# Ledger of designs, part 164: peptides against a protein of PDB entry 7Q4I

Target 1, 281 residues: chain A of PDB entry 7Q4I
Amino acid sequence: HENSTIAERLYSEVRVLCWIMTNPSNHQKKARHVKRTWGKRCNKLIFMSSAKDDELDAVALPVGEGRNNLWGKTKEAYKYIYEHHINDADWFLKADDDTYTIVENMRYMLYPYSPETPVYFGCKFKPYVKQGYMSGGAGYVLSREAVRRFVVEALPNPKLCKSDNSGAEDVEIGKCLQNVNVLAGDSRDSNGRGRFFPFVPEHHLIPSHTDKKFWYWQYIFYKTDEGLDCCSDNAISFHYVSPNQMYVLDYLIYHLRPYGIINTPDALPNKLAVGELMPEI

## One batch from the design tools (peptide; made by RFdiffusion4, then SolubleMPNN)

Design b2_p23_5_s1 (from b2_p23_5, 12 letters changed)
Fold by OpenDDE base, seed 4:
Structure b2_p23_5_s1 (fold): chain B 281 residues (1-281), chain A 23 residues (1-23)
Amino acid sequence: as target 1 above (281 residues)
Amino acid sequence: DEEREKIYKEAQKIAEEIDKEYS
C-alpha cells in the first residue's frame, strides 16, 4: 500500500534527536503518549525531566520544576546532549510534551542543509531578538554546529548567555544563539507557508477566530494567513495537542487515506554548502 | 496551565462550530 523508500532514505541521512521538555507529574499523563506516537519516528528520543524514569527514558536534570526553571532545564538539556549524544544525530529538536511533530516533514525541510551550518529552525518570532527567535511551544531544531556553539561558546559566557535560570526559555536561547552567530533560519515552504505552529491546527485553520489584537500577530516574524493557506502541506509541528489528539493525529496522518488519491513527493532539492542558507522567498 | 487550558477550550469551541456547520 505504501512506498516509504524516500522516507527511509531521509531517516538515515537526516538524523534527528528529539528531546522532550517534561516533568515528573507529566511522565504518565503526557510524555508517554509522545513516546507512543510521533516520538517513535525520531532517530533518538530523550525526555528531559527533574526525575529519572527508565520506562519513559527520562533524564533527571539538575534543575527545579515550574515555568521559572524552563530556561535552566533547556541549558542543562543541551549540555547533556552535547556531552552524551552530539554525534548520535545531525539535528536536535526541542519539543514540549504537548507538541506534535511530523518528523518526516522536518527531515524534508532540513535535507539541503549541512549539520555543520550554524542554524536553527522553528516558528520565528520578531520581538526581543534582532534576528528573531523560535517559539518554544512550536518546537525548534538546532544543527549539530548550533548545539556546539550554544554549549561551548555561549553558555560559559555570562555576557553572551544568561546565567540565571529565570526568563522566557525561547527568548533566552534565541539571544544566546544570536550572540554566537547561529542563524535563525526560515522554515517556510516554497509557497511561503509556515511549518512550525505554536497552536493546534484548528486555531490556525479557522479564519477570523482570533482577534486582530491577539499577541501572535504582533509576534510572528513573517506574514501569515488564516484558513487553508495558513499551513504548509508539509507542516512540521503543532502545540497544545492533548494526549488523545496525538493518537488522532497519528491515525489521520499515517493511516487514513482517501481512496484513489496517490500522493507523489516533490523532488529533493540540491544540498547546500556549509554555511549556506536557502534563498529568501 | 492556564494558558494551555484556554487554548484547549478555544480548540473545543472551534470543533463544536465545525460540527454545527456540517450537522
Scores: peptide ipSAE 0.020, ipTM 0.524, DockQ to the pose 0.037
Fold by OpenDDE base, seed 3:
Structure b2_p23_5_s1 (fold): chain B 281 residues (1-281), chain A 23 residues (1-23)
Amino acid sequence: as target 1 above (281 residues)
Amino acid sequence: DEEREKIYKEAQKIAEEIDKEYS
């Protein structure tokens, strides 16, 4: 029998609300498969759309569809969360409907932090924002205090946060959060390996000389390696994951086991005080 | 982008077949 005692403890102590960026055309195509795989491991799962879907548990936000409206949808999503769900979780994850997340690994990373610390985590990029910003595709997670500051302090002030709905969603929220002193955290593990990834596992694990990877190396805030050293053993997210790949990942991560190999989890670190961060590596 | 969309469509069909098999 599988022992999930520690995972169950973290499920109760590190509560995560996951909201999924989707649209009506992707409810059945993509979002449903998130719900049937990794999304079921969130404490609360909400799909943010432009149309209501009771079967999916999707919310109709007052925003149009299209890539030019992603920033608008993000603002409305967090406004909705703050109004209806701010006390239902400690941490608030944004993910796309083609993002795969190992929620247990995210809880492990978040465990030492106070939800009252103004901090957020993800795949940190260095351009455009002084402290960096988190890649939208890799998904990013805000503390409860970060959500409060974003919605209450940043959004109402056009000098702090872009009022229109255009622009790169991840860059714009990064600017807003910096302007209200929400810290861009370091999501790397104790070995300096990344946990949030803006591409599929294959693209990170297998070295390639594609043009797409070229810009990635210029954007990454922290130095990273390729191959098996690219990724933490406790990696949290991957992007551009097809519905089929989600089921494959679910099987590989939660069901497939090499007989005779037993992993012992690392001890939990000490909890940090409010406002305190883990030291950078 | 179009090639990725084709991959997603094929993946959806496979996922639906799996769901039917285990339902």
Scores: peptide ipSAE 0.015, ipTM 0.477, DockQ to the pose 0.027; fails the geometry check
Fold by OpenDDE base, seed 1:
Structure b2_p23_5_s1 (fold): chain B 281 residues (1-281), chain A 23 residues (1-23)
Amino acid sequence: as target 1 above (281 residues)
Amino acid sequence: DEEREKIYKEAQKIAEEIDKEYS
């Protein structure tokens, strides 16, 4: 029989609100499949859209549609979260409606950190932002304090945060967060393996899948490898996951078991003080 | 056994939904 005691503990101690970036055209095609798979493992799940959907439980934000409005939608989403849900969780994950997330692994990564530490995690990219920024597609998670600083300190100040809704969403939030001293954390495991991935597993796991000239290798903040060493055994997210693949991943990760192989979880690390980060590796 | 049955039922529902959506 499966022992989920540690996972249950982390579910209670590391509360995660997941908000999903979606639009009305994707409510049925994509978003509902998030709700039926990995999204159900969040402590709170909210779909951020431009139209209300009672079946999906989607929120209608006062934004237009299109890629050029993603930054606007992100700003409104976090404003909404701060107003209505800031105390409902400790950590606040942004994901796309084609992002797959292993929430238990995210809780494991976040466990030592205080939600009052101004920090956020994801797949860190190095361009445009001095400390780096987190890839939008891989999903990124803000501490409660990070959300507070973003909404209360950054957004109201045009010098700290872009007032227009244009621009790359992940870059713009990265700039805003840097300007209010929210730290871009290191999401790698103790072996230096990544946990958040901006592509499907196949693109990361298969050696020589991409040319080294591919932009990703120039954008990634930390050194990364291909093959099985690319990814943590406790990987958190993948992007460009189709609705069908979400169900496949759910089966493979949570149901399919090789008989006779039992994995023992690593011990939980000590909790960090407020403002303290794990040492860089 | 109960867990297996749950898995099979879930898989069937998923398959049916996929077929409906992409048929």
Scores: peptide ipSAE 0.012, ipTM 0.447, DockQ to the pose 0.020
Fold by OpenDDE base, seed 5:
Structure b2_p23_5_s1 (fold): chain B 281 residues (1-281), chain A 23 residues (1-23)
Amino acid sequence: as target 1 above (281 residues)
Amino acid sequence: DEEREKIYKEAQKIAEEIDKEYS
């Protein structure tokens, strides 16, 4: 027995369109498992590919495949969303076909924010972009206004947004968004713990798994710890999650329960005005 | 760009190794 009343409310009030970065070779290998697990909890789920797949709900974007085309695919994906789906959701999540997302936790984080606020969230990195940018692998979520500014104001202007399709997609979108005054939000919880993670849970939860020379420690925008204090109890995403791990996570998060322990959700915060962010931690 | 790709590829390898260890 479970009570999902508040989750159902947030499903209605905080509408999320999830678009998944994939390619034709991964439709069956990876993408379909997203669709069968966490993707079903999005209000709208679209797979962005170079080939159409009606069974998967994959869209053929006018781009080539390969890492050098990821930025091109991201631009075309958001153009497609703006043209066809901008009013179908309030928030627009980019994830990879090996990203796992707890959508309810994302809705909880987003609840106080207006979708008309030019803001986006994810795992914030500090290099290359002054305000920071969100890690591509951890997934990042744009407000409706952020998508509008990206597609309408940034993309058409080569001075604001890179016109070619090369480059690191997460850095490039970060530059574009900064140039149109979309704010790089703070996705940490009230205890200062992260919610978006660019690696599997084990990487973050196991202390001293990586040495201090690991690039991640130089890239993170906010201080973070390893172990149980690394991650919010309301964590949102993990990356490099295998298809099998997605089903395991679905079981652990949504089915497995310790008998006699009841989780009571915190009260929802007050909604913010348009343009307002949560207070500094 | 090439450096970023290298960084992500290295991260992926680490993640895959972790997955193998804990799977």
Scores: peptide ipSAE 0.021, ipTM 0.588, DockQ to the pose 0.090

Design b2_p23_5_s2 (from b2_p23_5, 14 letters changed)
Fold by OpenDDE base, seed 3:
Parts: C-alpha cells; sequence; structure tokens
Structure b2_p23_5_s2 (fold): chain B 281 residues (1-281), chain A 23 residues (1-23)
C-alpha cells in the first residue's frame, strides 16, 4: 500500500501544464515514451510539433522544423497555450522529448509561489542575460503571470522580444522574460542543491575528469558540486534521457522500494504573497 | 562511456554554436 495523499493535494493545488517540444519524426521514437512515463503525471500534457497527431495529442504549430526554428516553435507554443489553456493550469512547463521530469518534486518547489507572481524556474545559466536564463534542455516552468507577460507584453514588441525565429530558444525567451520583469527564480533546494539538470543523472552523480574548461562550468549561474551532493533529493528534471532510460527512471522512482525504509516528507513551507520570492540561500 | 562522450560532444558543439551566435 502507498499513501499519496500529499501528492494528490499538490496535484490539485499546483496545477501544471506540460508542453513537450517535438517534431513529426520523433512522435513515435521519443514523444510517445514521454506520454507513457512522466508526462502522465502532468495535469495537462500537450506535444508541440509541426504536424497534428491525435494519438499523441500533438498540436501542429505554424513553424518549420530544425534547430533554427526552435525559438519560433516556443513562441507559437506559448501563444497557443495562452489562447486555449491559460486557465487550465497554474504553471507551464517546457520540456524536450528527451527530458525526464519528476512532476511531484516540481509541484513541491512551486507550492509556496503564487501563479500571479511573474517568475520562472529551471537550470539557470549566466551568459547573455543579466539575470540569467533557464537551460532549454533541462526544461523550464513559467507561472501563469509569466506566460501572460510573455505573450501579451513581450512577443508583440520587437524591442522586447526577437520577432524572427532564429537564435537559441532558451536565450531568446530569457531575454524576452527579463524585458517584461519576469524574474529568473532560484530552483535550488534549502541545502543549495540543484533541481533542474541539463544532463542525465549519471553525468551529474559521477565525478568526471571533465576539464574545468568544460562549457557547463562557465555557464551555470550557481556553484554546483559533483557526486552525491550534486543533486537535490527532490530533483525535478534531467536531459538527454533516452526512451529506454525513461522507463528505467519511472521504475526506479515510482516502483522500486527498499523494503523497511520509510521516507517522511518535509513539511510544506508557508505560501508567499504575490510578487514575493523565497529568500536567498 | 561511449554514450557519455557522445552526449558531451553534442552539448559542447551546441554551446560553441550558441557562443558563436551571441559573441
Amino acid sequence: as target 1 above (281 residues)
Amino acid sequence: MEEREKIYEEAEKLAKEIDKLYS
């Protein structure tokens, strides 16, 4: 027997719409495996593509395919969400079709925040954007107010948001959000450990002989450690997760249990007022 | 090890492309 009462409460109180960045060639290869694993734990799951797929629940956005069109797809995805789904959730997660997300841990992180606070969370990178921006691959989550500001205030103004579809998707949305005073939040836990990760668990957990010249160490906004202290016990996302690894992660996280070990969840923090953020660590 | 190296190579390539776009 499993007690999911707290998780069920958060499912109701912290509603998350997940949209998955995909393309027609990946509908069967990757996206369907998101739907069959972690995506089923979102309050609403939408696949954003260039072709409609009724089996997948994919939306055909008016954009071309390719890496140079990812920014265009992100803009159209959030326009679509704002028009059709802005009241269906409180928070709006972007993930790739090779991103794995523990949605319950994301709800726990988001619980104290008001959806009317203009904020977004993810793996914060420091270059190019003064307040930082969130890594596209690790996935990032916008509050309802952040989506409103992005779509209504930023996108229509070429001075605030890039009008063409070129550029790095995560950098461009980061610039747009900063320009409309959407805050780049701190997603770290109370121990200062990260929750959103741009690589698979293995790459973060196992100390590698990666040269300090590795780009990741130059990009990350907050200091991070390798090994067991790399990652929060309430980690939210990992990137470059293969379809097979998604099923393995689902099994390990939600099914496999060490007999005789019971984990008691921490108490929920107090809710914050609109516009208020958690204090810095 | 081979898969890890491929992912790192891909990520490094992407980072270099981004740096080129915004440098």
Scores: peptide ipSAE 0.455, ipTM 0.901, DockQ to the pose 0.856
Fold by OpenDDE base, seed 5:
Structure b2_p23_5_s2 (fold): chain B 281 residues (1-281), chain A 23 residues (1-23)
Amino acid sequence: as target 1 above (281 residues)
Amino acid sequence: MEEREKIYEEAEKLAKEIDKLYS
């Protein structure tokens, strides 16, 4: 007893390719659980690894493993996407193998935007990049034009994009994207609540004894609070989600229902012109 | 609590590493 008409429409009109950052040791431990849960709701799902796995749909990128190679893997992943899949989707999501994503909510956020607008979304951090950059763990989504600019304009130019594979992947891609005028969008809802989260729901929903010195409060670009007001009702992603928690979230979000309560979706906003962003809140 | 603390510690370690790289 479910009506998914609008979700089905958005599935067709807002096509999302999801690429998952993983490694061979995590193919069975983590990545397969992404494939069995939220990843199945992407229009295209690819696992970016250093080893091929046909069962998982993992691609062997020409990179080594380890944190020092994450930037290299991100560059090669987007090169691979541009070469093989740039027309298979309108939007291109990077996520980790412990990121959980509600893809329908992401499509809702992206709906008004043109894929030809050079923009990307995620959990925006303020350090190191003037316009900000998107947290790697929370996942970030590039428009088709953003991917084109990244691969064609930024990557080949050492003055615009770091040529070696060292550095924090999310900071480095943020620098590269800024240098080719890809805009760091605002992913907050109309109430100013975030949609992309670098921690699990519990960490955001439950006020903690974390000091204001905690790095997260220094990194966030937009003001955020803990508690129920932390998170949009249309939240998109959470990080540090265990494989078991992914199945729990799938159950809670897509199966468990309070009897007698029917959620009616808001009307879709008007589509924006190419280059146009939503008004500031 | 233990899992939360572990995640925060890991995240803090990562943030410190980033700060060191870009300071």
Scores: peptide ipSAE 0.465, ipTM 0.904, DockQ to the pose 0.875
Fold by OpenDDE base, seed 4:
Structure b2_p23_5_s2 (fold): chain B 281 residues (1-281), chain A 23 residues (1-23)
Amino acid sequence: as target 1 above (281 residues)
Amino acid sequence: MEEREKIYEEAEKLAKEIDKLYS
């Protein structure tokens, strides 16, 4: 028997809207598999595209396709969310159509925070933005207040937020958010292990012969290790997950159980005041 | 191994593009 009482509580108390970055060519190839797996565990799931798809629940944003338009799509996505869905959730997750997310673990991380706190979480990178920015591929989650500040305060001001649609979307939103005092939170667990990952589990769990000059080691904001200690037991996301791997992960995480091992969840932390963050590790 | 290498190559390409934009 499974007891999901705590998960159900968090589902109601920590409401998450997930928006998925996709395009028309990936609606059937990738996005539908998000909808059929981890996306079902979001309180609200929206696919942001350039074409409408009623079967997928895809929204046609007024932007072109391609990597050079991802920043434009991100801006329009959050504008759409603010206009239509700002009260439908407390937290707003951006993910790619090849990102896998354990939403329950994200709710656990977010539980102590007020959605009125201007904060966002993800895999923090250090370059180009003083406080850091969150990796686009790993997915990042904004509080309701962060979305408000982004859309209402940052986007209308070219001095605070890039008006052109070019640039790396994750860097650009990171700059905008910093300029309106949205804090780049620390998503690591109490052991200092990461929760948002820009690669598949295999790449993080298995020590690689990658050169120390590999870009990832230069980009990560916090020190990370390879191997079993790379990742939190409450990891939230992985990137470059194929459609088939999404179903495998769903099975492994939610269905496969080692007989005789019972996991006892840690106690929920105390709620933080508005504007308060968890202590740094 | 091949898939892993492809992912790293893609990621490296992206990082290089970002570096060109912001460095």
Scores: peptide ipSAE 0.435, ipTM 0.895, DockQ to the pose 0.868
Fold by OpenDDE base, seed 1:
Structure b2_p23_5_s2 (fold): chain B 281 residues (1-281), chain A 23 residues (1-23)
Amino acid sequence: as target 1 above (281 residues)
Amino acid sequence: MEEREKIYEEAEKLAKEIDKLYS
């Protein structure tokens, strides 16, 4: 039967706090389904909202709703995490309430890194930020040190981090993190395949007649292809996943098995020193 | 196809908004 020994080890050694960006209108419609599916595999799961919900375990942040407040919500979310939960995990994932995450694959990617290394990972985009920034929709994960630098060093300084709540959430945090020397890591696998995805699997796996002018191709930091080579066998996240699709993905990934096929996991890499990154491909 | 188109349209709209903010 199933052997989860390595996954259990990584659950203990690579602790992940997942915070979910949501709003009161989505508590029942979307957020609860995250809690009932992939969110249960986080070491800690918190829903960041504008209203408290005891059933969901949602936190009411002092922010308004709407796209123009997403940056404000992100700032308050990480302030809350730093104040209450900075020692509850080693890594801190931001995801949307329509993001699906394979947490075990994220732990595998993060395993060699020290949480004291100022680094964060996600789907890297190239515009507006010199080192790049991580797509908000695909989700992004900060090391504990990255969170510390963001909250303690960046947020209090208007020269380093935008004080108002306007702007694109992912771009703004990317700028702030760059300004405090948090590195935008490479989340690709050893074959150069991506792990964090801003769309559903179908959109990445199936070659589409998308125009080369499609914004995504201009935004991606690393060159990628469509089709089966688009995505790592150890992919971490997908965006625009409906509540129903979350349950389907949970079944397909964790329950459905082709009889007679046994997968042997690759050996864990050596751990890196503080400040050290995996070599770029 | 319909769902895919909606997602791409939404994403494109968002990208255009970002471009407007930072270009």
Scores: peptide ipSAE 0.437, ipTM 0.894, DockQ to the pose 0.866

Design b2_p23_5_s3 (from b2_p23_5, 11 letters changed)
Fold by OpenDDE base, seed 5:
Formats: structure tokens, sequence, C-alpha cells
Structure b2_p23_5_s3 (fold): chain B 281 residues (1-281), chain A 23 residues (1-23)
């Protein structure tokens, strides 16, 4: 027995289109497992590939494969979304085919924000982009206005957005978004805990897995801790999640319950006006 | 674990490539 009334409300009020970065070799190996797990909780789910797959709902974008084409694929993915799906959702999530997302927690984070606010969220990194940029692997979510500005204002202008398809996709979109005044939001919860994670839960929850020289500690925009204080109770995403781990996470998050413990959700915050952000923590 | 190490190695490689491109 479960009460999902608030989750159902947020499903309707905070509509999320999820697009998954994939390739033809991963349609069966990885992408189908996203579709069978967390992807089913998106309002719309699209797989962005170089080959069409009607069973998967994969779109063939006019791009090549390989890491040097990820930026090209991201540009074409958002162009496709803007052309075909801009009104199908309020928020537009990019994730990899090995990213796991708790979509309900993302809706909770996004609830106070207007989709007409030019903002995007994710795991914020500090290098190369003045306001920061969101980690590609952790997944990042754009407001409808952010998508509009990206596709209509940034992409057509080589001075605002890189015209070639090379480069790190997360850095390049971060530069483009900054150049059209899309704000890099703070995705942390009220306790200052992160919600988007570029690694598996184990790597964030268990202290001393990496030394202080590990690149992640130099890249993070906000100070973060290891252990249980690393992660919000309303965490949104983890990266490098294997297909088998996706099913395990689905079971642990949505099925496994400690008997006699009832979690009461916090009250929803007040909605913000267009252009307003939550106060910094 | 071997799996954990591979994840860190892959992530480190991506970071190094990024640093070479944008530094």
Amino acid sequence: as target 1 above (281 residues)
Amino acid sequence: SEKSEKIYEEAEKIAEERDKEYS
C-alpha cells in the first residue's frame, strides 16, 4: 500500500521530458534498461542516437558517433526537442544511458521555479565557465526558456555558441547558456546537500575513496562532504550506473521498505516569480 | 573493487582530456 498523491500532482504540474544520450551499440546493452527503470517516470522519454529504433523510441540525429561528436549530438538533440517537443514539457533533462534519475526528487526541486525562468540545474562544476557549468554525466535539466534561448539565440550565433561538433558537451553547453543569460542554478537541498552526482552512490557515500588531488574535488562548484552528508535525502541522479544496478536501485527506492517507518513529505515551497531563484544556502 | 577503480580511471581520463582542451 502506497500514497502517491503528491507525486501524481507533481507529475502533472512539473512535466519533464527526459532525453537520453546513447548510440546504436548501446540501444540493447544500456538504453533499454533506462526505459525499463527510471525512464518510465518521465512525462516524455526520448533516446538520442545516430540510428532510429522504434522499439526503444530512439531518434537518429544527423551526427556521427564517438566522444568528439557528443557536443554535436547535444546541439541536435535540443534542436529536435525545440522543433517537436518544446510544449510537451516544462523541464528538459539530459542524461546518459548509464545515469540513474529519481524523477520525483527532480520535480520536487523544480516545483518552485517557473519554466519561463532561464535556468538550468545539475552537478555544478567551476572551471572554464564563469558561473559554472553542469556535469554531463550527472545529467542536467533546462527550463523551457533555457531550451528556447539555447536553440534560438545561442546555437545560430558562432560568437555565442561553438559551431563545430568538437569539445566537451557539458562545458560547451555551459558556455552557450551563460552567453544567453541562462543561470546555472544551485541544486543543493536546504541542508546544503547535493542532488546530482557524477558517480555511483558508493563513491559519494563512502569516505576516503579518493585523495584530495582527485579532479572532482577541484571541479566541484560548491563545497561537498563525503559520507551520509554527501547526498540529499532527495537526491536526483547518479552516474556510471550499470544496467543491473538500475534494477537494484529501482527496487531499493520504490519497493523495499523498512516496516513501521512512514516518511511524511515536506510541504511544498511557495512558487517563485519568473526570473526568481531560491536563496543561496 | 576493480569495477570502482575502472569508473575512477574513466572519469579521470575524461577530466584530463577536458583540461588539455580548455586550459
Scores: peptide ipSAE 0.548, ipTM 0.933, DockQ to the pose 0.858
Fold by OpenDDE base, seed 3:
Structure b2_p23_5_s3 (fold): chain B 281 residues (1-281), chain A 23 residues (1-23)
Amino acid sequence: as target 1 above (281 residues)
Amino acid sequence: SEKSEKIYEEAEKIAEERDKEYS
């Protein structure tokens, strides 16, 4: 027995379109498992590929495959979304085919924000972009206004957005978004704990799992610790999640329960005005 | 684990490539 009334309310009020970065070789190996797990909790789910797949709901974008084409695929994906789906959701999540997302926790984070606020959220990194940029692997979510500014204002202007399809996808979109005054939001919870993670839970939860010289500690915009205090109780995403681990996470998060423990959700915050952000911690 | 080490190795390589491109 389960009560999902609040989650159902947020599903209706905070509409999320999820687009998944994939390729034809990963349709069956990875993308299908996203569709069978966390992707089913998006209001709209689209797989962005170079080949059409009607069983997967994959779109063939006019781009080549390979790591050097990820930026090109991201540009074409958001152009496609703007043309066909801009009114189907309020928020637009990019994720990889090995990213796992707890969509309910993302809706909770996004609830106070207007989709007309030019903002995006994710795991914020500090290098290369003044306001920071969001890690591509952890996934990042744009407001409807952020998508509009990206597609209509940034992409057509080579001075604002890189015209070539080469470069690091997450850095390049971060530069473009900054140039059109889309704000790099703070996705941390009220305790200052992160919600978007560029690695698997094990890598964040286990103390001293990595050397302090590991690049991640130099890249993170907000300082975070290892262990249980690393991660919000309302964490949103993890990266490098294998297909098998997606089913394990689905079981652990949505099915496995400690008998006799009842979680009471926090009250929803007040909604913000257009252009207003939550105060930084 | 071997899988964990491979993830870190891949991540390190990505960071090194980014530093070369954007530094």
Scores: peptide ipSAE 0.512, ipTM 0.929, DockQ to the pose 0.863
Fold by OpenDDE base, seed 2:
Structure b2_p23_5_s3 (fold): chain B 281 residues (1-281), chain A 23 residues (1-23)
Amino acid sequence: as target 1 above (281 residues)
Amino acid sequence: SEKSEKIYEEAEKIAEERDKEYS
């Protein structure tokens, strides 16, 4: 027996469109496993590719394949969303075809925010963008207003947004969003623990996997520790999740229960006004 | 594990490429 009343409420009130960055070679290998696991918990799920796939619900964007085209694909994906789906959701998540997302935890984080607030969330990195930018692999979520500003104000202006399709996708969108005053939000929980993760759970939970010189420790915008305190109890995403691990995570999160332990959810926070952010901790 | 090492290696390459482009 399960009580999902709050989750059902948030599913209705915090509508999320998830778009998955993929390519034709990954439709069967990776993307279909997203569709069969966490992607089914999005209000809308779209696979952004270079080829159409009716079984997957993949869209053929007018872009080439390869890592040097990821920025081009992101621009075209958000253009497509703005044209066809801007009213289908309140929030717009980008994820990779090897990102796993707990959508309910994302809805909980987003609940207090207005979708008309120009904000986006993810794993914030500090280099190259003054306010920071969100890690591409961990996935990032834009408000409806952020998508509007990105597509309508930033993309048409080469001074605000790179016209070429080359560059690091996450840095380039971060620059564009900063230039149109979309705020890089703080996705940490009330205890200061992160929610979006650019690696698998094992890499964050187990200390001493990397030395202090590892690039990640230089890139993170907020100070974080390894171990159990690394990660929110309401963590949202992990990257480099294999197809098999997606099914394992689905089982562990949604099916496996320790008998006799009942988790009571915290009360929802108060809603914020348009343009208001949660106080920094 | 070998798989874990490959993940870190891939992520490191991505970071290095970013640093080369934007530093």
Scores: peptide ipSAE 0.587, ipTM 0.938, DockQ to the pose 0.846
Fold by OpenDDE base, seed 4:
Structure b2_p23_5_s3 (fold): chain B 281 residues (1-281), chain A 23 residues (1-23)
Amino acid sequence: as target 1 above (281 residues)
Amino acid sequence: SEKSEKIYEEAEKIAEERDKEYS
């Protein structure tokens, strides 16, 4: 028997709209598998594409396809969300169609924060943006206020937000958000372990003899280690997750149980005031 | 594995493109 009372409470109190970055060629190959796995645990799930798909619930944004248009797609996605869905959720997650997300763990991280606090979370990178920015692939979550500031204050001002659709999507949104005083939050747990991951679990959990010159080690805002201590027990996301791996992860996380081991959840933290962040670790 | 190598190669390419754009 399972007791989901706390998860159900958080589902109601920490409402998450998930939008998935996809394209028409990936609707069947990738996006539908998000919908059939972790995406069903979002309060609302929308696929952002260049073509409409009623079966998937995909929106056709007025953008081209390809990596050089990802920034354009992100801008249009958040404009669409603001226009149609800003009150449907408290938090707004961007994920790729090969990102896997444990939504309950994200709700737990977000619980103390006011959605009226201008903040966003993800895997924080340090280059090019003073406060850092969140890795696009790991997924990132904006508060309702962050979305408002992005769409209403940043996007209309070419001095605050790049008008062109070119550039690295994650860097560009990071610059825009910084320019409207949306804070790049710390998503690490109380032990200093990360929750958003730009690679598959295997790449984080298994110590690799990768050269210390590997870009990731230069990009991470917070120093992290490899191995079992790499990752929070309440990890939120992984990137480069294949469709098959999504079903495996769904089984492992939500169905497979070690008999006789009962996990007791930690007490919920106190709620923060508007504008307040958790203390730095 | 070949799959892991491809992931790292893709991620490296993305990082290189980012560095080229913003360095």
Scores: peptide ipSAE 0.589, ipTM 0.940, DockQ to the pose 0.839

